Peptides against a protein of PDB entry 3EFO. Designs and how they scored, part 116

Target 1, 262 residues: chain A of PDB entry 3EFO
Amino acid sequence: SQLADLYKSCETDALINFFAKSAFKAVLHQPLKVIREILVNQTAHMLACYRKNCASPSAASQLILPDSMKVLPVYMNCLLKNCVLLSRPEISTDERAYQRQLVMTMGVADSQLFFYPQLLPIHTLDVKSTMLPAAVRCSESRLSEEGIFLLANGLHMFLWLGVSSPPELIQGIFNVPSFAHINTDMTLLPEVGNPYSQQLRMIMGIIQQKRPYSMKLTIVKQREQPEMVFRQFLVEDKGLYGGSSYVDFLCCVHKEICQLLN

## One batch from the design tools (peptide; made by RFdiffusion4, then SolubleMPNN)

Design b2_p13_6_s3 (from b2_p13_6, 7 letters changed)
Fold by OpenDDE base, seed 5:
Structure b2_p13_6_s3 (fold): chain B 262 residues (1-262), chain A 13 residues (1-13)
Amino acid sequence: as target 1 above (262 residues)
Amino acid sequence: TSHVLIDMDELLA
């Protein structure tokens, strides 16, 4: 069907870019609450239409996503949780204005990365491999106290270290004997020169490649105060200033779809 | 409780 073909041709990254720019333009003349409602409504309508006209029979309790939109909900939730669309007093007008301007100029690839960061388990790196490690979902549940993770969203880069991260890796990256010795005030990794350090630098370079902005590096120790900032980029979790977890958002969308179809 | 039939890990890999 024509509808089926349409859904097959959809690209989530392009849609999110469109929705983001549309919403961020709308903030100039519409209440934030209305904008958020529109975004949720549009998401539900698109998915409801698919379920009604394109999807194979399935249980009503299931949320059915076309392949082209498998990650649409998670991106949409990230968009909804962006400071530009939040009316919390803790978020300054200047910050909203800044991020709004940034997104308004972003291409499809840039906005995708901006809303859903790349989170890499670098503690599993094979120093003999030239491949990037597979990204993991941006949630605390994917972190481990024994792990070291690199997060990047096109603007910021975080190196997160678990409290029990391997001393050998710490030494490899920072040339210090233990977690406690890591100086988190540094914005550049030391040039240790070992294969692991070199590979990490290469990975960081690859991530930085083709990005319009130089990403600021922040080193984050688990359980230290700066980790709170890092956690805000774990976009599938609940946000500090509101916004649903990915799971909660999926439930919300599902309920709205059901309402539309009943 | 709603169920989602997607593999996010696969998509992010």
Scores: peptide ipSAE 0.160, ipTM 0.773, DockQ to the pose 0.095
Fold by OpenDDE base, seed 1:
Structure b2_p13_6_s3 (fold): chain B 262 residues (1-262), chain A 13 residues (1-13)
Amino acid sequence: as target 1 above (262 residues)
Amino acid sequence: TSHVLIDMDELLA
């Protein structure tokens, strides 16, 4: 059907870019509450239309996402959780203005990475492989105390280390004997020169490639205070400033879809 | 059409 073809052709990253720019433009003349409601409403309407016209009948308890929009809800939630759209006094006007302008100038690829960071389990690196490790979902549930993860959103890069990170990897990356010896004030990895270090640097280079801004590296130790900043980029989790988790947002969208179809 | 099904009851359990 014509509608089915339309949904197949939809690109979520382009849609999110459009919605983000539209919303960030609207913030100048509409209340934030209204903007958020519109975004949720648009999401629900799109998915309700699909369910009604394109999807096979299913239980009311099921949320149906077309393949082309399987990540639409998570990106939409990330947009809704952006500081520009949050009514929190803790967020400075300058920060809002800065992020607003950044997004207004971002291309599709940039906004995609900005709203949903890439999180890579680098502790699983195969030094003999040139392939990047598969990204994991941006949630604390995907982290491990034994793991080392690289997170990048196009503006920032974080190297997160679990408290039980393998000493051999720590030695390989930092040339220090243990987790406790890692200096989190450094913004550059040392030139250790072993295969693991080289592979990590290669990965970082690939991530930085074709990005308009040089990403500053922040080294984060699990359970230290700076980890709180890192956790804000775990976008599927509940936000510090009242943003919903991905699961909560799915529930919200599902409820609204049901209301539209009943 | 291909789609993803999410069981909300299971997800919220």
Scores: peptide ipSAE 0.265, ipTM 0.872, DockQ to the pose 0.914
Fold by OpenDDE base, seed 4:
Structure b2_p13_6_s3 (fold): chain B 262 residues (1-262), chain A 13 residues (1-13)
Amino acid sequence: as target 1 above (262 residues)
Amino acid sequence: TSHVLIDMDELLA
């Protein structure tokens, strides 16, 4: 059907880019609450339409996502949780303005990365491979106290280290004997020169490649103060400023869909 | 038509 074809042709990244720019433009004219409601409603309507017209009948407890939109909810939630759309005094006007302007000029690929960061398990690096490790979902549940993770959203880059990160990796990356010796004030990794360090630097370079902005590196130790900032980029988790987790958002969307179809 | 099914009950468990 024409409708089915439409959904097949939809690209979530393009949709999110569109919704983001539309919403961020609307911020100038409409209350944030209204904008957020519109975004949720639009999401629900699209998915409800699919369920009604394109999907096979299923239990009401099932949320049906077309393949082209399988990650739409998670990105939408990220958009909704962006500081531009949050009415919180903790977020400075300057920060909102800055991010708004950035997103307004972002291409599809840029906005995708911006709203949903890459989170890479660096501790799993194979020095014999030049391939990037597979990204994990941006949630604390995917972190490990024994792990080292690189997070990038096109603007910022974080190297997160678990409290129990392997000393060997610490030595490899920082040329220090232990986690405690890592200097978190560093904005650049030392040139240690070993294969692991070189590979990590290469990965960072690849991530930085073709990005319009130079990402500043922040070293983050688990359970230290800067980790709070890092956790803000774990977008599937509950937001610091009251934003929903991905799971909660799915429930919200599901309920809205059910309401539309009943 | 290819789609993803999410069991909300399971997700909430």
Scores: peptide ipSAE 0.260, ipTM 0.868, DockQ to the pose 0.895
Fold by OpenDDE base, seed 2:
Structure b2_p13_6_s3 (fold): chain B 262 residues (1-262), chain A 13 residues (1-13)
Amino acid sequence: as target 1 above (262 residues)
Amino acid sequence: TSHVLIDMDELLA
């Protein structure tokens, strides 16, 4: 069908870019609550239409996503959780203005990375491999106390270290004997010169490639106070300032779809 | 048409 072809041709990254820019433009003229409702409704309507006209019959308890939109909900939730669309006193006007300006000028690839960061388990690095490690979902549930993770969203880069990170890796990256000796005030990794250090630097370089902004590195130790900032980039988790988890958002969307189709 | 199914009951379990 013509509709089926339309859904097959949809590019989620382009849609998110469009929705983001449209919403951020609307912020100047419409209440934030209305903008958020529109975004949710648009998402629900698109998916409801697909379920009704394009998808094979399935149980009402199931959420059906076309392949072209399989990641639309997660990105939409990230958009909804962005500080530009939140009215909280804890968020400064300057921060909202800054992020709004950034997104309004972002291309499709940049906005995709901005809304959903890349989270890499660098503790699994193979020194002999030229490939990046497979990214994991941006959730605390994917972290491990024994792990070291690199997070990047095109603007910021974080190196997160679990409390039980391997001393060998700590030595390799920081040239210190233990987790306790890591200085989180540094914004650059030391040039240790071993293969692991070189590989990590290479990976960071690859991530930085084709990004319009130089990403500042922040080193984060698990269970230290600054970890709170890092956790805000775990976008599938519940936000600190009223944002929903991905699971909660899926439930919300599913409910809206069911209401539309009743 | 190819699609992804998410069982909401399973997701919430």
Scores: peptide ipSAE 0.267, ipTM 0.870, DockQ to the pose 0.901

Design b2_p13_7_s2 (from b2_p13_7 with T2V H4Y S6A)
Fold by OpenDDE base, seed 3:
Formats: structure tokens, C-alpha cells, sequence
Structure b2_p13_7_s2 (fold): chain B 262 residues (1-262), chain A 13 residues (1-13)
């Protein structure tokens, strides 16, 4: 059917770009609460329509997504948790205006990365491989105290170090003997020159490629105060300013869909 | 039918 074909051909990254720009445009004319409700309703309606007309029969307890939209909810949740759509006093008007303007000019690839960062376990790097490590889900649950992770969203780049990150990797990256010796005030990695350092720098370069903005590097130690900023980019977790976790959002969407179908 | 992903909400809650 035409409807089935539509869902097959759907591109989530394009959709989220559209929703983001539409919502951010609407901010000028509609209350934030209304905009958020519209986004949730639109998401629920699309998925309800799919379940009703295109999906195979399934249990009521299941949330059914077409493959093409399997990541739509997580992106939508990220959009809903963006500062532009939040009416929190902690968020300055200037910050909202800034991010609004940024997103309004972003292409599909830019907005995708912006809303859902790339989180790479660089502690797993094979210096003999030219392949990038596979990205992990942006959640604290995917971090490891023994790991080192690189996060990038097109605007910011973070190097997160677990408290038990391998000393040999710390030595390789920072040329210091231990975690405690890492200076988090630096915004550039030292030119150590070993294969691991070179590989990391290469990866950072690849991530920076084709990005319209130069991403400033922030070094983050686990359990230190600056980690709070980093954790805000773990978008699948519960938001600092009242946003839901991805799991909670899925439940919310599921409930809305059920209401529409009942 | 269109291929789909299913989440069991009972397991997530």
C-alpha cells in the first residue's frame, strides 16, 4: 500500500530535522507547552497510524515502530529536552536564541549529530585498524569506569575518562603517569606521538571533518564537577531540567498511542 | 507488512 511504502521510505534524520525547525519556528508564535504537546501528539499519531494500518498484530504491551523510524522516539525526546523548548529559568534567553538559530540553519546530518551525539569507546581502539570504533548509546549505563570515551555533537567534543581508565592509555594520550595527573583545563591533547595518540587524533580529525564549526575539546574526569556538563549530553538519560529518559519517553509515547487506538 | 521494532513496555517499566 501507499502508506506502507511511505513508512518504508521514511528517513528519521530528515523527520527530526523537519520537526526541530518547525518547532523552533513555532516558538515565536506559540507557548512552549503547546509546542511540546504538538510534537508528542504528532509522534503518537504517526506511530498509531502505522500500528493500525501497517503493522502485524502484536500485544498491547508492545510499542511497535517501523524499522525506518526505530530511532525516531529517541530523537524526538532529545528535541523535547532541548533548551529551546524548555521554559526553565536556569536557561538564559540568549542561550535559547543561540541554539534556536543554530538548528534553524542545520542540515539533516548536522541536526542528527546535534540532537544525538556520537559517543565512541576509544579505549577499544585498535591502532592497526583504520576503522572507527562503533558508537555506543548515549547513556551513563554505557560508560565504564575502566573506559575512555569521546563524545561529539558537532559543537562540542568531550573526552571522558573513567576513574579506572588504563594507565597505559592515559600515558599514551596525555603523557602523564595516572588519572590524577590529568589536567582537565587543557583544550588540546598533547603531541605525544605514539601510535595510540596518533590514532585518537585521527579519529578526532575524522569527526571534525565536514562539520561547520570547530569543536572545542573538553577533558572530563569521572566524578569531578565538570562531569555534570558532560552528562547532559548523555541524551538517553533523564534530563537535568525535567526532561524524561528515553525509556520514560517510550512509555509516554506508548500510552498516547494506546489512547489513540482505543 | 513493513518490518518493525518492538519494545515490550512491561519489561521497561
Amino acid sequence: as target 1 above (262 residues)
Amino acid sequence: SVPYVAYDMDELE
Scores: peptide ipSAE 0.068, ipTM 0.743, DockQ to the pose 0.926
Fold by OpenDDE base, seed 5:
Structure b2_p13_7_s2 (fold): chain B 262 residues (1-262), chain A 13 residues (1-13)
Amino acid sequence: as target 1 above (262 residues)
Amino acid sequence: SVPYVAYDMDELE
């Protein structure tokens, strides 16, 4: 059917880009609450329609997503949690305006990375391989106190270090003897010159490649105050300003779909 | 049918 073909050909990244720009345009003449409701409703209706007309029979307790939209909910939640669409007084008008303008000019690839950052386990790097490590989900649950992670969203780059990060890796990256000696005020990694350092720099270069903005590097130590800023980019977790976790959002969407179908 | 991903919501809740 035409509907089935539509869902098969759907590109989530393009859809999110469209929704983001549409919503961010709408903020000029519609209340934020209304915009958020529209986005949730659109998501629920699309998925309800799929379940009703295209999906194989499944238990009511299951949330069914077409394969092409397997990541739609997580991106949609990220969009909903963006400062542009939040009504929190803690968010300045200037910040909202700034991010709005940024997204309005972003292409599909840019907006995808912006809403859902790339989080890479740097501590697992094979210095003899040119392959990038597989990205992990943007959640604190995926971090490790023994790990080192690189996060990038096209605008910012964070190097997060667990409190128990391997000293040899710390030495390799920063040329200091321990975690405590890492200077978090630096915005550039030192030129240590060992294979691990070179590999990390290469990865950072690849991430920066083809991005319109030069990403500022922030070094973050676990359990230090600046980590709070980093945690804001763990988009699958509960938001700082009351946004839902990914799991909570899935439950919300599922409930809405069930209501539409019953 | 369209290929799909299924989440068991009972496990997530």
Scores: peptide ipSAE 0.377, ipTM 0.887, DockQ to the pose 0.925
Fold by OpenDDE base, seed 4:
Structure b2_p13_7_s2 (fold): chain B 262 residues (1-262), chain A 13 residues (1-13)
Amino acid sequence: as target 1 above (262 residues)
Amino acid sequence: SVPYVAYDMDELE
């Protein structure tokens, strides 16, 4: 059917870009609550339409997504949790304005990365390979106290270190003997010169080269204050300011779909 | 049919 073809060809990243720009434009003349409701409603309607017209019958307890939109909910949740759409006094007007303007000019690829960061387990780096490590889901559950992770969203770059991260890797990256010796005030990695350091720097360079903006590097130690900022980019988790986790959002969307179809 | 992903909400909750 025509609808089936539409869902097959749908590009979630393009939709998110559209929704983001539309929502961020609407911020100028509509209440944030209304904008958020519209976004959720639009998401539910799209998926309800699929469920009704394109999907095979399934149990009511199942949320059915077309393959092309399998990640739509997670991105939509990220959009909904963006500071531009949150009415929180803790978020400065300047920050809202800044992010709004940035997104309004972002292409599809940029907005995709912006809303859902790339989280790379760099502790798994193969110094003999030029391949980037496979990204993991942006959730605390994917972090490891023994791990080192690089997070990038096109604007910010974080190097997160677990409290039990391998000393040899710490030595390789920072040229210090232990986790405790890492200086988190650094915005640049030292030129250690060993293969691991070089590989990490190369990866960081590759990530940076793909983006139009220079990303500031923040070194983050687990359980230290800067980690709070880092955790805000773990977008699948519950937000610091009350934003839904991905799972909660899925449930919400499912409920809305059921309401539309029942 | 359009390929799809199914989530069991009972399992996620």
Scores: peptide ipSAE 0.082, ipTM 0.750, DockQ to the pose 0.922
Fold by OpenDDE base, seed 1:
Structure b2_p13_7_s2 (fold): chain B 262 residues (1-262), chain A 13 residues (1-13)
Amino acid sequence: as target 1 above (262 residues)
Amino acid sequence: SVPYVAYDMDELE
């Protein structure tokens, strides 16, 4: 059917870009609460329509997403949790204006990375391979105290180090003997010159490639105060300012779909 | 039918 073809050809990244720009434009003349409600309603309606007209019969307790939209909810939740759409007084007007303007000029690929960062387990790097490590979900549950992770969203780059990260990797990256010796004030990695350091720098270069902005590097140690900034980019977790986790949002969407279909 | 992903909400709630 024509509708089935539509869902098969759907590009979630393009939809999110459209929704983001539409919402951020609407901020100028509509209440934030209304904008958020519209976004949730649109998400629910699209998925309800799929379930009604295109999906195979399934249990009512299941949330059914077309394959082309399997990541639509997580991106939508990230959009809803963006500072531009939040009503918290802790968020400055300048920050809202800045991020709004940035997103309004972003292409599809840029906005995709912006709303859902890449989180790479670089402690698993194969120095003999040019392949990037597989990205993990942006959640605290995917981090490990023994691991080292690189996070990038097109604007910022974070190197997160677990408290028990391997000393040999620390030495390889920073040329210091231990976790405690790492200087978190640095914005550039030292040119140590070993294969691991070179591989990491290459990966960072690949991530930076074709991005419109130069990403500032921030070194983050687990359990130190600055880690709170890093955790804000773990977008599947509960937001700092009351935003829902991805799981909570899925439940919310499912309930709304059920209400539309019942 | 269109390929899909299913989440069991009973397991998530």
Scores: peptide ipSAE 0.381, ipTM 0.894, DockQ to the pose 0.951

Design b2_p13_7_s3 (from b2_p13_7 with Y7I E11A E13S)
Fold by OpenDDE base, seed 1:
Structure b2_p13_7_s3 (fold): chain B 262 residues (1-262), chain A 13 residues (1-13)
Amino acid sequence: as target 1 above (262 residues)
Amino acid sequence: STPHVSIDMDALS
């Protein structure tokens, strides 16, 4: 059917780009609450239509997502949690305007990375491999105190270090003996020259490649105050300014789908 | 039906 073909060919990254630009344009003429409701309703409606017309029968307790849209909810939640769509006095008008303008000019690939960052467990790097480590979900639950993670969203790059990061890796990256000796004020990694350092630099280069902006590197130590900024990019977690976690958003969408189908 | 992912919301919540 034409409808089935539509869902098969759906490109979530393109949809999110469209929804983001549409919503950010609407901010000028519509209340934020209305815009958020429209986005949720559109998400629920698309998924409800799929469940009704394209999916096999399933229990009401199941949330059914076509493969082409399996990440639509998480991206939609990220969009809803963007400062442009949040009605919080803590968010400055300048910040809203800046991010609005950025997204309005972003291509599909840029907006995808912007809304859902790459989070890479670089402590698992194979120095003999040219392959990038598999990205993990952007949640605190995926971090480990023994790990080192690289996060990038096209505008910022963070190197997060667990309090129990391996001294060998710290030495390899920073040429210092321990976690305590790492200077978080630096914006560039030292050129240590060992295979691990070179591999990390290569990965960072790949991430930076084809991005319109040069990403500033921020080194973050776990349990230090600046970690709070980093944690804001763990987009699947509950937001600082009242945004829902991914799980909470799924529940919300599921409830609305059920309402549409009942 | 098209390929899809099923999430058990009862188990998730």
Scores: peptide ipSAE 0.485, ipTM 0.934, DockQ to the pose 0.889
Fold by OpenDDE base, seed 3:
Structure b2_p13_7_s3 (fold): chain B 262 residues (1-262), chain A 13 residues (1-13)
Amino acid sequence: as target 1 above (262 residues)
Amino acid sequence: STPHVSIDMDALS
């Protein structure tokens, strides 16, 4: 059917870019609550239409996503949790204005990375390989106290260190004997010169490549105050300012779909 | 029908 063809050809990254720009434009003329409701409704309607017209019958307890939209909900939740669409007074007007303008000028690839960061387990690096480590989901559940992770969203780059990070890796990256000795005020990694350090630098370079903005590096220690900022980029978790977890959002969308179809 | 992903919401929540 024509509708089935439409869903097959759907490009989620393009849709998210469009929805983001549309929503951020609407902020100037409509209440944030209304904008958020529209985004959720649009998501639910698209998926409800698919379930009704393009999917085989399934149990009501199932959430059915076409392959072309399998990541639409997670990106949509990230959009909804962006500071531009939040009404919390803790978020400054300047920050909202800044991020709004940034997104309004982003291409499809830029906005994709912006809304859902790349999170890489650096502690698993194979210095003999030229391949990047496989990204993990942006959730606290994917971190480990023994791990070291690199996060990038096209604007910011974070190096997160678990409290139990291996001393040998710390030595390799920072040339210091322990976690406690790491200076988090640094914005550049020292040139230690060992294979691990070089590999990490290479990875950082690859991530920076073809990005319109130079990403400043922030070193974050687990359980220190700056980690709070880092955790805001774990977009699948509950947000500090009232944003839902990805799981909660899925439940919300599913509920609305069921309401539309019943 | 098109290729799709099915999520069991009872198991998820």
Scores: peptide ipSAE 0.487, ipTM 0.935, DockQ to the pose 0.908
Fold by OpenDDE base, seed 5:
Structure b2_p13_7_s3 (fold): chain B 262 residues (1-262), chain A 13 residues (1-13)
Amino acid sequence: as target 1 above (262 residues)
Amino acid sequence: STPHVSIDMDALS
């Protein structure tokens, strides 16, 4: 059917870009609450329509997502949790204006990365591989105290270190003997010259490629104050300013879909 | 039917 073809051809990254720009344009003329409601409504309606017209029958407890939209909810939640749309008093008007303008100029690939960062387990690096490590979901649940993770969203880059990060890796990256010796004020990794350091630098370079902005590097130690900033980029978790977790958002969308179909 | 993924909301919740 024509509708089925539409869903097959749909691309989540393009949709998110469209929704983001539409919403961010609308903030000039509509209340934020209305904009958020529209976004949720549109999401639910699209998925409800799919379930009704394009999907085989499934249990009501199932949330059915076409392949082309399998990650639409998570991205939509990220959009909804953006400071431009949250408009919490803790967020300055300048920050909202800044991010609004940024997104309005972003292409599809840029906005995708902006809303859902890459989170890479650096501690699992194979120094003999030229491939990037597989990204993990942006949630605290995917972090480990023994791990080292690189997060990038096209604008910022974070190197997060668990409190129990392997000393060997710390030595490899920073040329210091322990976690305690890592200087978090640095914005550049030292050129240690070992394979691990070189591999990490290569990965960072690859991530930086084709990005319109140079990403500032922030080194973050677990349980230190700057980690709070880092955690805001774990977009699947509950937001600091009241944004829902991905799981909660899925539940919300599912409920709305059910309401539309009943 | 269009290819799709299914999430068990009972299991997720």
Scores: peptide ipSAE 0.483, ipTM 0.933, DockQ to the pose 0.904
Fold by OpenDDE base, seed 4:
Structure b2_p13_7_s3 (fold): chain B 262 residues (1-262), chain A 13 residues (1-13)
Amino acid sequence: as target 1 above (262 residues)
Amino acid sequence: STPHVSIDMDALS
């Protein structure tokens, strides 16, 4: 059917870009609460329509997502949790305005990365491979105290180190003997020159490629204060300023879909 | 039918 074809061809990244720009435009003349509600409603309506018209019958407890939109909820949640759409005094007007303008000028690829960062397990790097490590879900649950992760959203880059990061990797990256010796004030990795260091630098370079903005690197140690900033980019988790976790958002969307279909 | 993902919300929550 025409509708089925539409859902098959749907590009979630394009939709999110559209929704983001629409919402960020609307913020100038509509209350944030209303905008958020509209976004959720639109999400639910799209998915409800699919379930009604394009999907086979399933149990009410099931959330049915077309493959083309399987990541729509997570991106939508990220959008909803963006500072531009949050009514929190902790977020400065300048920051909100800045991010709003940034997104308004972003292409589809840029906004995709912006709303859902790449989180790469650097500790798993194979120095013999030129391939990037597979990204993991942006959640604290995917981190490990023994791990080292690189996060990038097109604007910022973070290198997160677990408290139990392997000393050999620390030495490889920073040329220091232990976690405690890492200087988090640095914004550039030292040129250690070993294969691991070079591989990491290459990866960082690849991530930076074709991005309109130069991403500043922030070194983050687990359990130190700057980690709080880093955790804001773990977008599937509950937000610092009251945003829902991805799971909670799924429940919310599912509930609304059910309401629409009943 | 269109390829889809099914999430058991009862199991998820």
Scores: peptide ipSAE 0.481, ipTM 0.933, DockQ to the pose 0.906

